Peptides against a protein of PDB entry 6FRK. Designs and how they scored, part 273

Target 1, 411 residues: chain A of PDB entry 6FRK
Amino acid sequence: NEEVLNAMLKEVCTALLEADVNIKLVKQLRENVKSAIDLEEMASGLNKRKMIQHAVFKELVKLVDPGVKAWTPTKGKQNVIMFVGLQGSGKTTTCSKLAYYYQRKGWKTCLICADTFRAGAFDQLKQNATKARIPFYGSYTEMDPVIIASEGVEKFKNENFEIIIVDTSGRHKQEDSLFEEMLQVANAIQPDNIVYVMDASIGQACEAQAKAFKDKVDVASVIVTKLDGHAKGGGALSAVAATKSPIIFIGTGEHIDDFEPFKTQPFISKLLGMGDIEGLIDKVNELKLDDNEALIEKLKHGQFTLRDMYEQFQNIMKMGPFSQILGMIPGFGTDFMSKGNEQESMARLKKLMTIMDSMNDQELDSTDGAKVFSKQPGRIQRVARGSGVSTRDVQELLTQYTKFAQMVKKM

## One batch from the design tools (peptide; made by RFdiffusion4, then SolubleMPNN)

Design b2_p26_8_s2 (from b2_p26_8, 14 letters changed)
Fold by OpenDDE base, seed 2:
Formats: C-alpha cells, sequence, structure tokens
Structure b2_p26_8_s2 (fold): chain B 411 residues (1-411), chain A 26 residues (1-26)
C-alpha cells in the first residue's frame, strides 16, 4: 500500500511540476497528502486512486486559499483599483478586461493610464478603452505618474465613477525605481485595492516575481493572465503563496471577454486534468436548452435524428471557443487543443452541417437516419453530389450520427 | 480518428451536462 501510494504521489508530483507548480509547494503537498491519507482505509478496498486524488485536490484547494477574504468593490462608492506588474504580464490588457467586466455589470467604470515609462502606453490604453466604450484619462505630456494618477482619480471621483482603475508602469526586470514609483502612486491615490498581474507563462519564476512585488508593495489581490496558452496555471499557486493574497480573476485569452472571476474548485480540477464540469454545465445552461421542451422530451425518450444532431452542433458552436469547452472535459489536458486545432474542429463541424444541408426532411427527421441511407444507397450519392463531397464523407457523417444516437439512447 | 474521438467526447459531456442540469432543476 505504501509503495502504491508513493508511486501515485510521484506521478501526481511530476504532473504538478509539469504544470509549473513550485517545487517547494509540491514537496509540501506530498508531505501533507501522505499525512492525510489513512493507509488502513486504503487497505479496505476503497479506490486508492480516488482517495489520493481527493487528498491532492483538498491540499491544492488549501494552497490556493490564502485565508484572506477577497476585496470587493462597494456599490455607489468610488473604488480605486491600482494595477501593478511587470511589462508583458498583460497588465494593461487586464485593466481593460476588468473595466469591461464591471461595466457590463452596470458599474460606472473608468481607466487611468499612469504609465509614463513606456512609449505608446497611453495610446494602447486609449485604443482598448475606446473599443470597449470605457472612459479614460492620461497624458501625452506629463511624465510624472503620480500627477497623472492623482488628477485622473480626482477627476473621476468628482464625476461619481464607481470603479476607477489605475494602470501603472511595468518594467522588464525588478528595479528599485519601479517600486519607488509604485509606492509614490499608491500613497498619492490611496487605492482601495492593489492588484498584482502575473503572467502564468513564466512558470517557475512566478514565486520570485510575486514575492518581489509583495515585499515592496502591499498587494491585496492577484490576477493571473495567459491561462489559454501553454501555461498550465501552476504559477497561480506560487503567486498566492508569495503574496498571501487571493486570485480574484483570470485571463483566459486575448479578447476583452476572455476574463472571468476566479473559482477555486474549477481551477484545481482543471489543473489536475479533471476538467471543469461545473463550468461546462454553466455554458450549457446559457444555451437555455431546458426551455426547449421538445428537445428534452426527445432526449428523455432516447430519440435522436439527423436534424437533432444538426441543432446540437449549432448549440455547441454557440458555447464559445472549442479549446475552452474541451478544457472543461475530464481527460482533456489544457494543451489538448492548440488554436490551430480549434479552427480545424470548427471547420469539421461546418462541413458536417453542409452535408446535412443537402439532406431532405425525410432523411433529417427519421429516428433511424442511418437505416434510411443503408436501405437506399442512392441517397448517399445524392447527398454527396449536393454537398460537393465524397460518398465516404457522407458515410463518415452517418457513422458519427450513429455513435451520437447510441449515446442519447443511454441517457 | 483522434479528432473524431474528441468530437464524440465533447458531445458525450455536452449531453451529460444537459442531464445534470435537468436533475438540478427538478
Amino acid sequence: as target 1 above (411 residues)
Amino acid sequence: DERLETLVKLFEHYLKAIELLKKIKE
């Protein structure tokens, strides 16, 4: 039993290290899991794998919980949120994403560019803000970020803005001058929240970077960016450990909408390759399929037509990026779908739909569509010609349909 | 084949999510 435990823990530890979880945290996790697992319960025939997974999950949840309640803005008040982080962390983009998030929720939101170090910082913020219709402030002439931040905060307070986001200068490296500037800005504007933005793609460097910021600036919240890339999110645990601050949001892509509130359970589940079933349920719920009584009744009776398959493909295409949806499915790793594979998967669904567009109502509405085509092979040839595809492509579609129909019958 | 399996798994989990939603709303 101990050998099995050690072997499984080694596998989990390897996977966590490959997910950019800090080596110190992985060691601590291993020790905590070993202490939490009752070897006697493992002997009693319980699924050893499930027990270890549960113990690992529980300890990872503890690692991502700093034991501090996340700051939340107060409605009807002026909430000043200062952003800090290295250049290239996605800080400026994240400011816009957060502003847009609150704006969509009915908060009066604005952006301030206090980055005077980077040429074109204000133009970039202005472009993002204008595209999202978010009010903004900055200067092309003022070089003191303290002055810009103070004037901008005062302006937007006087205009009764509820969310005032201040973007600050980043640097390529940790520099004392950067931290001094951030402290001066923080002292001048007295932010209600200081958000550290961390790029998840820096992997094992997350701890050292997060610690350097926390040692100099009173970071109260963390946002992790670039979780849509090769970054497996393990660096997020390092950020929490170093900053002792909660992750409040995550950036999941390049679009302004690729931004979501941090949820501990889904994040850890995804980190372990267990998927995000809750997130998948939420995405399916957004489709309001429960309002379609006819669909629910068909599914309940195990009825599934080619038309039903067509409609479900349309629904799947509405759920959002395939990479995101697949990343919610257990056993699909975060890296399972590159951007290239997503486009190809969408093109494949569209191809299947195009083939079905050449089918008649009798073929589409048959409860056994595959049998209709098998009884009259001339239908395959007609559909193939109509769609500009091979007879093989039509046969492959019918094979897929048969698999899906069998799944529905098992419901 | 791997791409087909991916689509099949997606559809399976999609259906499972619908079933779970139904159970939660009942």
Scores: peptide ipSAE 0.175, ipTM 0.736, DockQ to the pose 0.091; fails the geometry check
Fold by OpenDDE base, seed 5:
Structure b2_p26_8_s2 (fold): chain B 411 residues (1-411), chain A 26 residues (1-26)
Amino acid sequence: as target 1 above (411 residues)
Amino acid sequence: DERLETLVKLFEHYLKAIELLKKIKE
């Protein structure tokens, strides 16, 4: 029984290491799981695999819980939230995502760019804020981040903003000068919450980076980014362990809506490859994918038009990172599509939709759209001219449609 | 050809995911 337990724990430990869980945490987890497993219950013929999985799940849940209640903004008050993190962590994008999240919840939200080091930081923030209709502050001329942060916070306090988010300078490496600048900004604006933004894709470096920030600034919250890629999120455990601060949100893609409140149970389930059925149901309900009954009825009858294909492409694009959705389904590996292949696929879908925008209703609503175009080649030339593409691109679209229609008929 | 196959696979997996989701809600 002990040999079987050790073999199964070795497999789990290997999978956790492949998920970027810190080696020290994996060792500790192995010891805790061994101590939690009743060897007598294992002898009783219970599914040893399920018991070990459940014990591992419970210990991972404990590792994600810092035992500290997450800070929450107070309605009707001015809440100052300062962001800190390395360059390339997704910090600036995450500021915009958090601002948009609170704005959608009916909070009076604004953004301040106190990144004076990175050329174009203010332009990037301004672009994101303008697209989301979020008020923003920054300077093209002021080089002191303390002045910009102080002036921006004062301005938005006087205008009775409830959520005031301050983006700070990131650096490529941990530099003492960066931490001193962060402390000066924090002392000047007196934030109610300091959020550390961490990239999940940095793997084993998560612990050392998170610790370096916590040792210098009073990090109270963590946001983990890039959970849409190859990162299985094991670095998040390292961040919680090092900062002793809760994960409050996760970034799940590049879109402003690719941002969700952190949920412990679904996250650990996904980390273990068990899927996230609850998150999948929530996502389906959020996207109103159930309203596709009319489509599924059409699919069952083997009717698939170019319009039906267009509507499906719209739905796929609204779903966000399709790799993430597939990763919520039990038995679908996260490795099914690389992030690069997914982005290329989405760009291609958008190109196909642009070609279809030049089609007429007779072409779109035909049960055999490819045959309509084959019978009248002048339609291909019209659509090609209307969409600014080659006749070959339109023919490739029709070939794709034919393959999709054949696939639908086999379902 | 590989780019076409990737979109076909994406769409196949999308359809399978929708079908599976229906079965989970029932």
Scores: peptide ipSAE 0.134, ipTM 0.721, DockQ to the pose 0.188
Fold by OpenDDE base, seed 1:
Structure b2_p26_8_s2 (fold): chain B 411 residues (1-411), chain A 26 residues (1-26)
Amino acid sequence: as target 1 above (411 residues)
Amino acid sequence: DERLETLVKLFEHYLKAIELLKKIKE
C-alpha cells in the first residue's frame, strides 16, 4: 500500500512539475498529502486513486488560497487600482482587459498611462483604450510618472469615475529605481489595490520575481497572464505563496475578452488535467450557444446546409481561442491544436465565409449544396468571380462542406 | 490536404464539444 501510494504521488508530483509548480511546493504538497491520507482508509477498499486525487486537489486549493479575502471595488466609490509588474508580463494589455471587464459590467472605468520609460507606452494604451471606448489619460511631455498618475487620478476622481486603473513602468530586471518609482507613485495616488501582473510562462522564476515585488511594494492582488493552453499555470501557485495575495483574474489569450475572474476550483481542475466543466458551461452561456437547439435538431436529422456550416463557423469564430475551450473538456488534451494552427484555421474560416457570402439563398439553403454546384458548374464560376477567388478555392470549400456534412451525419 | 485535415479536425472537436455540453445539461 505504501509503495502504491508513493508511486501515485510520484506521478502526481511529476505532472505538477511539468505544470511549472515550484519544486518546494510540490515537496510540501507531497508531505501534506501523505499526512492527510489515512492508510487504514486505503485498506477499506476505497478507490485509492480517487482518494489521492481528492487529497491532492484539496492541498492545491490551499496553495492558491492565501487566507486573505480578495479586494473588490465598491460601487459608487472611486476605486484606484495600480498595476505593477515586469516588462513583457502583459501588464499594459491586462490594464485594458480589466478596464474593459469593468466597463462591460456597467462601471465607469478609465485608464491612466504612468509609463514614461517605454517609448510608445502611451500610444499603445491610447490605441487599446480607444478600441475599447475606455477614457484614458497620459502625457507625451511629462516624464515624471508621479505627476502623470496624480493628475490623472485627480481628473478622473473629479469626473466621478468608479474604476481608475493606473499602468506603471515595467522593467526587465529588478532595479531599485523601478521599485522607488513604484513607491513614489503609490504614495502619491494612494491606490485602493495594487495588482501584480505575472507571466505564467516564466515557470520556476515566478517565485523569485513575485517575492521581489512583494518585498518592495504592498501587492494586494495578483493577475496571472498567458494562461493560453500551453502555460499550465503552476507558476500561479508560486506567486500566491510569495505575495500572500489572492489571484483575482487570469489572462487566457491575446484578445481583450480573454480575461476572466479567477476561480480556484476550475483552475486546479484544469491544472490537474480534469477539465473545467463550469468554465465550459459559463463560456457556452456567454456565447449563447444554447440557442443551438434548432441546430442540434437539424444535426440530428442529418440536415446540414452551407448556411448551417456558415453559422457554425460564426460560432467557432466567436468562441475565441478554441483550443482553450477544448482544454475545458475532460479528456481533451490542450495540445490538439497549436496556437499557430488555430490562427491559421480562423483565417481560413474567414476566407470560406467570404466565399459563401457570394452564394445565393438557393445554394446556401440546399440540403445538398455540393450537388447544386456539381449540376451547374456555372455557379462555381459566379461565386469565384463574386468573391475574388479561384474556381479551385470554391471547389475546395465544397469538398470541405461535404466532409463536414458527413461528420454531422455520424453524430 | 493538411490544412483541410486541420479544419476537419477542428470541426469534429467542435461537434464533440457540443455533444458533451448537451450531455452535461441533461
Scores: peptide ipSAE 0.131, ipTM 0.711, DockQ to the pose 0.225
Fold by OpenDDE base, seed 4:
Formats: sequence, structure tokens, C-alpha cells
Structure b2_p26_8_s2 (fold): chain B 411 residues (1-411), chain A 26 residues (1-26)
Amino acid sequence: as target 1 above (411 residues)
Amino acid sequence: DERLETLVKLFEHYLKAIELLKKIKE
């Protein structure tokens, strides 16, 4: 039994290391799991795998909980939130996502660009803020980030803003000059919360980076970005351990809406490859995919028209990053589709829909759309001309439809 | 062929997701 436990723990530890969990945390977790599992209960015929998974899950939940309550903004007060993090961490994009999140919740929100080091930082913030209709402040001429931050905070305080987000300079390396600048900005604006933004894709470097920031700046919150990519999120555990600060939000893509409050249980379930069933249900309800019960029934009966295919493509496109939805399904890893393959697939779906926009109701509603086109080849030429594509592209669409209809019949 | 297979796989996974969601709501 001890040999079986050790073998299974070795497999779990390997998977956690491959998920970018820090080696020290993995060792500690292994010891804690061993101490929590009663070997006698494991002998009594309980599913050994489920017991170990549950013990691992409980210990990972403890690692994500720093034992401190997350800071929350106070309604009707002026809340200053300072962002810190390296260049490329997604800090500037995350500032806009957080501002947009609070704005959608009915908070009066604004953005300040105090990044004077990066050329075009203010232009990037301005573009993002304007697109989201968020008020912003910055300078093209002032080079002192302390002056910009102080003036911006004072301006928006006087205008009774409730959420004042300050973006700071990010560098490629941990430099003493960066930390001195961050301290000077923090001392000048007296933020209510300091948010460290971390890129999950940096893997094992998460601990050292998060520690370097915490040792210099009073980080109170963490936001983890790029959890839509190959990053399995194990670096988030390292950030919590190093900063002793809670994760408050996660960035799940490039869109301004690809931002959500951190939930411990769904995050750990996803990290372990158990999926996020709760998040999947929430996403399905948000997308009103339930209104497709009639379509699901048709699919069960093996009736699949070109219109049914079009409606499914619309749903897939509305879901946003399909890789994220797949990553919520138990047994589907986030790596199932590369980002490149997903974007190409979405572009292809959009092309197919554009071809189908040139089809008539008789073609779209036929139980055998491919047969309608095969019986009257002139339909292929009409659709090709109407959509500005080749007859070959229409034939490829019909071949794809036939394959999809066969897949639906096997369900 | 490889691009077609990728789209077919995407659609298969979408259908499996819908089937799973239906089972969770039942």
C-alpha cells in the first residue's frame, strides 16, 4: 500500500511540476498528503486514486489561500489601486480589464498611465481606455511617473471617482531603479491596494519574480494573466506563497471581457485536469445555450441541416476562446487546441458562414443539404458567385457538412 | 486535409461539451 501510494504521489508530483508548480511547494504538498492519508483507510478498498486526488485537492486549496482577506473597494469612497509587474506580464491590459469590470458593476472608474519608460505606453492605455469608454489620464511630455500619478490621482479624486487605477512602468528585468520608482509612486499616491500582475507562462520563474516584488513593495493582491495559453496556472501557487497575498482576478484571454474574479475551487479543479463544471454551467447560462434544447433534440435524432450547422457555428463563435470552454470540460486539457489552431479554426468557421449566407432556405433547411447540391450543380455555382468564393470552396463546405452530419448521427 | 481534421475535431469537442452540459442539467 505504501508503494502504491508513493507511485501515485510520484505521478501527481510530476503532473504538478509539468503544470509549473514550484518544486518546493510540490515537495511540501507530497509530505502533507502523506500525513493526511491514513494507510489503513486506503487498505479498506476505497478508491485509492480518488482518496489521493481529494487529499491533493485539499492541500492545493490551502496553498492558494494566504490566510488573509482580499482587499475590496468601498462604495462611495475613492479607492486608489496601484498596479505593479514586469513588462510583458499583461499589466497594462489588466488595468483596462479591471477598470471595465468595475465600470460594468456600476462603479465610477478611471485609468492613469504612470509608465514613462516605455515608448507608446500612454497611447496603448488611451486606445484600450477609449475602446472601453473608460476615462483616462497621462502625459506625453512629463517624464516623472510620480508627478503624473499624483496629478492624475488628485484630478480623479476631485471628480469623485470611486476606482482610480494607476498603471506603472514595467521593465524586462528586476532592477533596483524600477523598485525605487515604484516606491516613490506608492509613497506619493498612498494606494489603498497594490496589485502585482504575474504572467502564468513564465513557469518556474514565478516564485523568484513574485518574491522580488514583495520584498520591495507592499503587494496586497495578485492578478494572474495568460491562463488561456499553455500555462496550466501552477505559477499562481508560487505567487501566493511568495507574496502571501490572495489572487483576486485571473486573465483568461486577450478580450477585455476575458477577466474574472478568482475562484479557488474551479481553479484547482482545472489545474488538476478535473475541469470547471461550475464555470462551464455559468458560461452556458451566460450564452443562453439552453435555448438550443430543440437543436440538441434534433441532433439526438440525427437530423442535421445546413441551418443547424450555421447555428452551431454562431454558438461556437459567441463562446469566444473555445480552448477555454474545452479546458472547463473534465478530461480536456487546455493544450487540446493551440491558440494558432483556434484562431485559424474561427477564421475558417467565419468563412463557411459567409458561404452559407448565400444559400437559400430550401438548401439550408434540407435534411440532406449535400444531396440538394449534388442533384442541381447550378446551386454550387450560384452560392460560389454570391459569396465571392470558388466552386471548390463550396464543395469543401458540403464535404465538411457531410462529416459533421455523420458525427452528429454517432452521438 | 489537416485543416479539415482540425475543424472536425473542434466540432466533435463542441458536441461532447453540449452533451456533457445536458447531463449536468439533468
Scores: peptide ipSAE 0.145, ipTM 0.728, DockQ to the pose 0.218; fails the geometry check

Design b2_p26_8_s3 (from b2_p26_8, 15 letters changed)
Fold by OpenDDE base, seed 1:
Formats: sequence, structure tokens, C-alpha cells
Structure b2_p26_8_s3 (fold): chain B 411 residues (1-411), chain A 26 residues (1-26)
Amino acid sequence: as target 1 above (411 residues)
Amino acid sequence: DERLETEIKQFEQILKAIEKLKELLE
């Protein structure tokens, strides 16, 4: 029984290491799981695999919990939130995402660009803020981030803003000069919260980077970025362990809406390849896919049209990146998320939709769309010309549709 | 062809997942 347990734990530990979980945390988890498993209960014919998975899940939940309550802004007060992190971590984009999140929740929110080091930092922030209709402050002439941050915070305090987000300079390497600048900014503006932004794709380097920030700056919150399906998320555990600070949000893509409050249980379930059923249900409900009852009823009757396929492509596009949706479905492991060039799949869906936009209602609503085109080949040429594609591309779409329609008939 | 078959399978799996989710929400 102990040999079987050790073998199963070895597989789990390998999977966690492949998920970029820090080796020290994996070792600690292995010891904790061994101590938590009653070997006598394993003898009673319980599914040993499920029991080990449950024990692993419980220990991972503990690793994500720093034992510190997350800071939350106070309504009707001026809350200053300072962002810190390496260049390329997604810090500037995350500032805009957080500002937009609070704005949508009815908070009076603003952005300050105190990044004087990166050329075009203020232009990038201004572009993002303008698109989201978020008030912003920065300078093209002032080079001292302390002056910019102080003036911006004072301005927005005087204008009774509730959420004041300050983006700071990031560098490619941990430099003492960067940490001194961050400390000077923090001392000048006296932030209510300091948020460390971490890129999940840096893998095993997450611990060392997070620790270096915590040792120099009083990090109170963590945001993990680039959880778009390529990053396995194990670096998040390293960030919590190193900073002793809670993860408050995650960035799940490039869009301003690709940002969500951190939920421990769904995150751990996803990390273990169990999927996120709750998050998938929430996304399905947000999409009001109830209007597709008619489509599901048609599918149950083995009816599938080109319009039905178009509507499904629209739904997939509304749900966001295809890899993220698949990663929320139980049984679609992390390996399914890694192989899809998400941009290529979305570009392909858009191309197929553009072809279908050149089809008429008779073609779209036919229960045998392929037969409509086969009977009148001139339709293929019309659609090809209308969509700016080859006749071959239209034939490929019709071949795909036929394969789908045949599968729907077999369901 | 193989890429297309993969996308088809992915789409079918999403459709099945949506159906299962609806069944779970009912």
C-alpha cells in the first residue's frame, strides 16, 4: 500500500512540477499528503486515486492561502493602489484591467502613469485608459516618478476619486535602483495597497522574483498575469509562498475584460486538470446561451444548418479564447490548452464566418447546405467572390459543415 | 486536414460540454 501511494504521489509530483509548481512546495506537499493519508482507510477499497487527489487538492488550497485577509477598497474613501513588477509582467495592462473592473462596479476610478523609464509608457496607458473611458494622469516632460505620482495622487484626491491606481516603472532585471525608486514613490504617496504583478509564464523563476520584490517593497497583494492557457499557473503558488500575500485577481488574456477575481478552488481544480465547471457555468450564463435552446433542440433532432454553425462560432467568439473554454471543461487537460495557437483558431473561425456572411438565407438555413451548393456550383463562386476567398476555401468550409452535420445526426 | 479534424473534434466537444452544462443547470 505504501509503494502504491508513493508511485501515485510521484505521478502527482511530476504533474505539479510540469505545471511550474516550485520544487520545494512540491516536496512539502508530498510530505503533508503522506502525513494526511490514513493508510488504513486506503485498505477499505476506496478509490486510492480519488483519495490521493483529494488530499493533494486540500494541500494545494492551503498553499494558496497565505492566512492573510486580502485588502479591499473602502467605499467613499480615497484608496491609493500602487502597482509594482518587472517590465513585461503585464503590469501596465493589469492597471487598466483593474481600473476598468472597479469602474464597471460603480467606483470613481483613475490611472496614474509614474513610469518615466519606458519610452511610450504614458502613451500606452493613455491609449488603454481612453479606450476604457478611465481618467488618467501622467507627464511627457517630468522624469521624476515621485513628482508625477505625488501630483497625480493629489489631483485625484482633490477630485474625490475612490480608486487611484499608480503604475510604476519596471525593469528587465531586478536592479537596486528600481527598488529604491519604488520605495521613494511608496513613501511619497503612502499607498493603501501595494500590488505585485507577476507573469505566470516565468515558471520556476516566480519564487525568486516574488521574494526579491517582497524583501524590498511591502507587497500586500498579488496579481498573476498570462493565465491564457499557456501558463500552467503553478507559479502562483510560488508567489503566495514568497510574498505571504493573497492573489486578488488573475489576468486571463489580452482584452481588458480578460480579468477576474481570484477564486482558490476553481484555480486549483484547473491546475490539477479537473476543469472549472463553476466558471464555465458562470460564462455560459453570462452569454445568455438560453437563446440557443432552439439550437440544442435542433441538434437533438439531428438538424444542423450553416446558420446554426455560424451562431455557434459567434458563441465561441463571445466566450473568449477557445483554449480557455476548453480548459474549463472537465477532461480537457492542460495539454489541450498548450497545443492550440489560439490566435490561429480564432482567425480561422473569423475566416469561416466571413465566408458564411456572403451566403444567402436559403444557403444558411438549408438542412442540407452542402447539397444546395453541389446542385448549383455557381453559388460557390458567388460566395468565394463575396468573401474574398478561393472557391477551395468555400469547398473546405462545406466539407467541414458536412462532417459536423453527419456527427450531429449520429448524436 | 489533420488540423481541421482537430478543430472539428474540439468544436464537437464544446457542443457536448454546452449540452452537459445545460443538463446540469436544469
Scores: peptide ipSAE 0.006, ipTM 0.277, DockQ to the pose 0.187; fails the geometry check
Fold by OpenDDE base, seed 5:
Structure b2_p26_8_s3 (fold): chain B 411 residues (1-411), chain A 26 residues (1-26)
Amino acid sequence: as target 1 above (411 residues)
Amino acid sequence: DERLETEIKQFEQILKAIEKLKELLE
């Protein structure tokens, strides 16, 4: 019995290490699981595998819970949120994602760029903020991040903003100068929350990095980025352990909507390769797939229009990266879509939708849209001009539509 | 052509996954 337990724990430990869980945490988990398993209950003929999996799951849930309540913004108050983290962690993108999240929830949200070190930091933030229609502040001339942060916070406080997000310089390495700058900014603006942004793909380095930030600034929240199909997110456990701070959000891709509140149970299920059934259910419910009964009925009848394709592309774009959706389904391996292929696919879908935005209702609602365009080639030229694409791009869309419509007719 | 076939296959897989999910939620 002990040999079987040790063999199963070895497999689980291997899987956790392959998921970038820190070796120390894996060892501790192994000991905790061994102590939690009653050997007498294992003798009772219960599925030993399920028991071990449940014990492992329970201990992983404890590892992602720092025992500290997550900070939450107060409605009708000015909440200052300072972001800290290394360059390349996705910090600047995450500031925009968090701002957009709160804005969509009806919060008066703004962004401040206090990154004076990176050339084009303010332009990048401005571009992201403008696309999301989020108010922003920064300077092209001021080099002191303390001045920019202080002026920006004061401005947005006076304008009664509820969520004031401050992006800081990330640097390439843990440098004392970076930590002193962060501390000076924190002291000047007195943030209500300091968010550490961590890249999930750096797994084993997460503990040392997270600890270095926590030792210098009062990190109260963690956001884990790049939790796409390639990163299992085991480094998140290391960040929680090192910072003693809860994970509040996860970044799941490069789109501004690829951002969700952290949920412990789905995250652990995904980490163990069990899939994210709850997140899948939530995502299905968010898609209001009940409204797609009409589509499913049409598909069952072999009817598929350009409008139906457009609506499906909208649903796909709302669902986020395909690899994430597939990775939420038990038994679908994460290996199906490389990161580069997802962005290219999303950009392509958006281009196709832009072409369809230039189509009329007669073209969109035709059961044979390709034939409508083939009969009147002037329609292709109109749509091409309206969408700013070539006639070839419109023909490619119609070819794709025809292939889909033929597949639907065979279903 | 190969890229288009890949996108079509991905879309078909998503449709099948959505259908299977609907069946699981019913």
Scores: peptide ipSAE 0.000, ipTM 0.257, DockQ to the pose 0.159
Fold by OpenDDE base, seed 4:
Structure b2_p26_8_s3 (fold): chain B 411 residues (1-411), chain A 26 residues (1-26)
Amino acid sequence: as target 1 above (411 residues)
Amino acid sequence: DERLETEIKQFEQILKAIEKLKELLE
């Protein structure tokens, strides 16, 4: 029924608008999806919901593909990468993240601070670079960003650096003077790549900002920041459309390692609330969870011990921020636990693990840990004293364990 | 109780995701 299709498309369009996708792109997507479905419904009795989701997914994949191959640095050459973007976009932090990424890949990488407008810009870059052990250049006395950028690039070229990252001034507003300065810097250093850094949290303003930068400087790459926040990243589509440039990396948090190469499929899956299955696979592989084959086999057989729960909490703790893990799980993409709830959740997991650290092997390895404690209440008091918690906290843990063990038995 | 149920549901979804991931790695 065309009414059901239109209702479902309206829900998808509303969700995309709430994800900060530009209204023009949402309208175009709706028309393209409608045209694609009208052609496919004539051919197959497929589940209408799956067909709409697949059509939406395909059209979103096209929106993040500018049809231009991403620039890549050449090994053994001097690659100059200029960063442009507004103040507060995460540009300076992203310069350090990119430098650290290439350094970990065995590239000889350095940073240049050509931001003379913001007081303390060089101190901030120096602090970040020093923490990451990245060579840096800047000036406390030179006020011309063109001179600083030129001297820094020349210095690091002479020292045979392979990746030379130049951070420029960012302003709060689109000002002609900012664009003139960026153009002068770009002309002086002749960068191999110009990277526009965009904050995903600016929402519907992404298109206008990205266009303003592209109209003044030859932006060839986009990096999207703050995708760990409430921003669903729909503004990234607007940046690609406006710049006609690929997204090369995304910033997924505040840590220097919260930076990853852009993958189209995982990003669109996350945007649609389908989760990042590929990113979760990559994280699971990095954790060497192969040793958990025995655990999954036990889970498949409905066996779950307190030790199994402890090992799962350790795995969750090793995967990093709980919000990032949850954001990778299908169906959790919408409930980004606020940063405050994440720290509380991690503190709670640590507390539960500390209680379990005071348990003995008989208690941890029992197929019915709650029954072991119920038969001998003195165990609860021992564990409570050993972990510095109340007997109530131990009882709450055992209640949680019992609920999990019951869920595993139903799986 | 509601917060605990939410955490339990979250953990259940993590376990289901890990299982699906292993099935994909196998």
Scores: peptide ipSAE 0.000, ipTM 0.276, DockQ to the pose 0.134
Fold by OpenDDE base, seed 3:
Structure b2_p26_8_s3 (fold): chain B 411 residues (1-411), chain A 26 residues (1-26)
Amino acid sequence: as target 1 above (411 residues)
Amino acid sequence: DERLETEIKQFEQILKAIEKLKELLE
């Protein structure tokens, strides 16, 4: 029994190391799992594999729980949230994602760019903020991040903003000058929460990086970014252990909506390669996919209309970034959607839907939509004018539809 | 053509994902 346990634990430990879990944490987990498993209960015919997996899962849940309650903003109060992290961690993007999250929840939210080190940091923040309709502050002339942060915080406090997010400078390496600047900013603005942003893709470096930030500033929250297909997220455990701070959100892609509250169980399930069944169920329930039975039946019969395609595009858009959904399904490889194509794909889907919004019911509900348009070319011109696109764009949509309809007939 | 093939593959995968989701919810 002990040999079997040791063999199974070796496999689990290997998988955790391959998931970028720190070797110290893996060793500690192995010891804790061994101490938690009653070998006598294993003798009673219980599925030894399931028991070990459950014990591992339970110990991983403990590793992501620092035993500290996550900071939450107070409604009607001015909450100052300072972001810290290295360049390339996704910090600036995460500031915009968090701002957008709170704005969508009905919080009066704003962004401050206190990154004076990176050329174009303010322009990038301004572009992101403007697209999301989030108020922003920064300077093209002031080089002191303390002054910018202080002025921005004061401005937005006076304007009764509830969520004031301050993005700070990030550097490529841990530098004493960066940490001193962060401390000076923190001392000047007195943030209610300091959020450390960590890139999950840095693997085994997560612990040392997270510790370096915590040793300089009072990190109270962690956000883990790039938890898309390439990062298994094991570094998040190291960040929690080093900062003793909870993970509050995760970034799951490049889109502003690729941001979700951290859930322990789904995260651990994903880390173990079990998928995010709970998050998948939640998303499916949010979609009210009950109406999709009729669509699946039609697809099984090889029937596919432009309306069916439109409804599928709506479902994709409601489900959010497709990469996230696929990453939630067990056995779908994480590399399924190349990162850079997601926003462009969504914009393209929206464009296609806008073209279809100019179609009539006869065109949308035809089992051979392309033939309807080919028989009466005046329909293409009408749809093109109605949607503000070229006749070529409509023809491209019909070509795409025809390819999809042919594919559905082969399924 | 390659872009359209990629979109087709993505759509097929979405359909398969939706089917698997239904099977998991039933």
Scores: peptide ipSAE 0.005, ipTM 0.276, DockQ to the pose 0.251; fails the geometry check

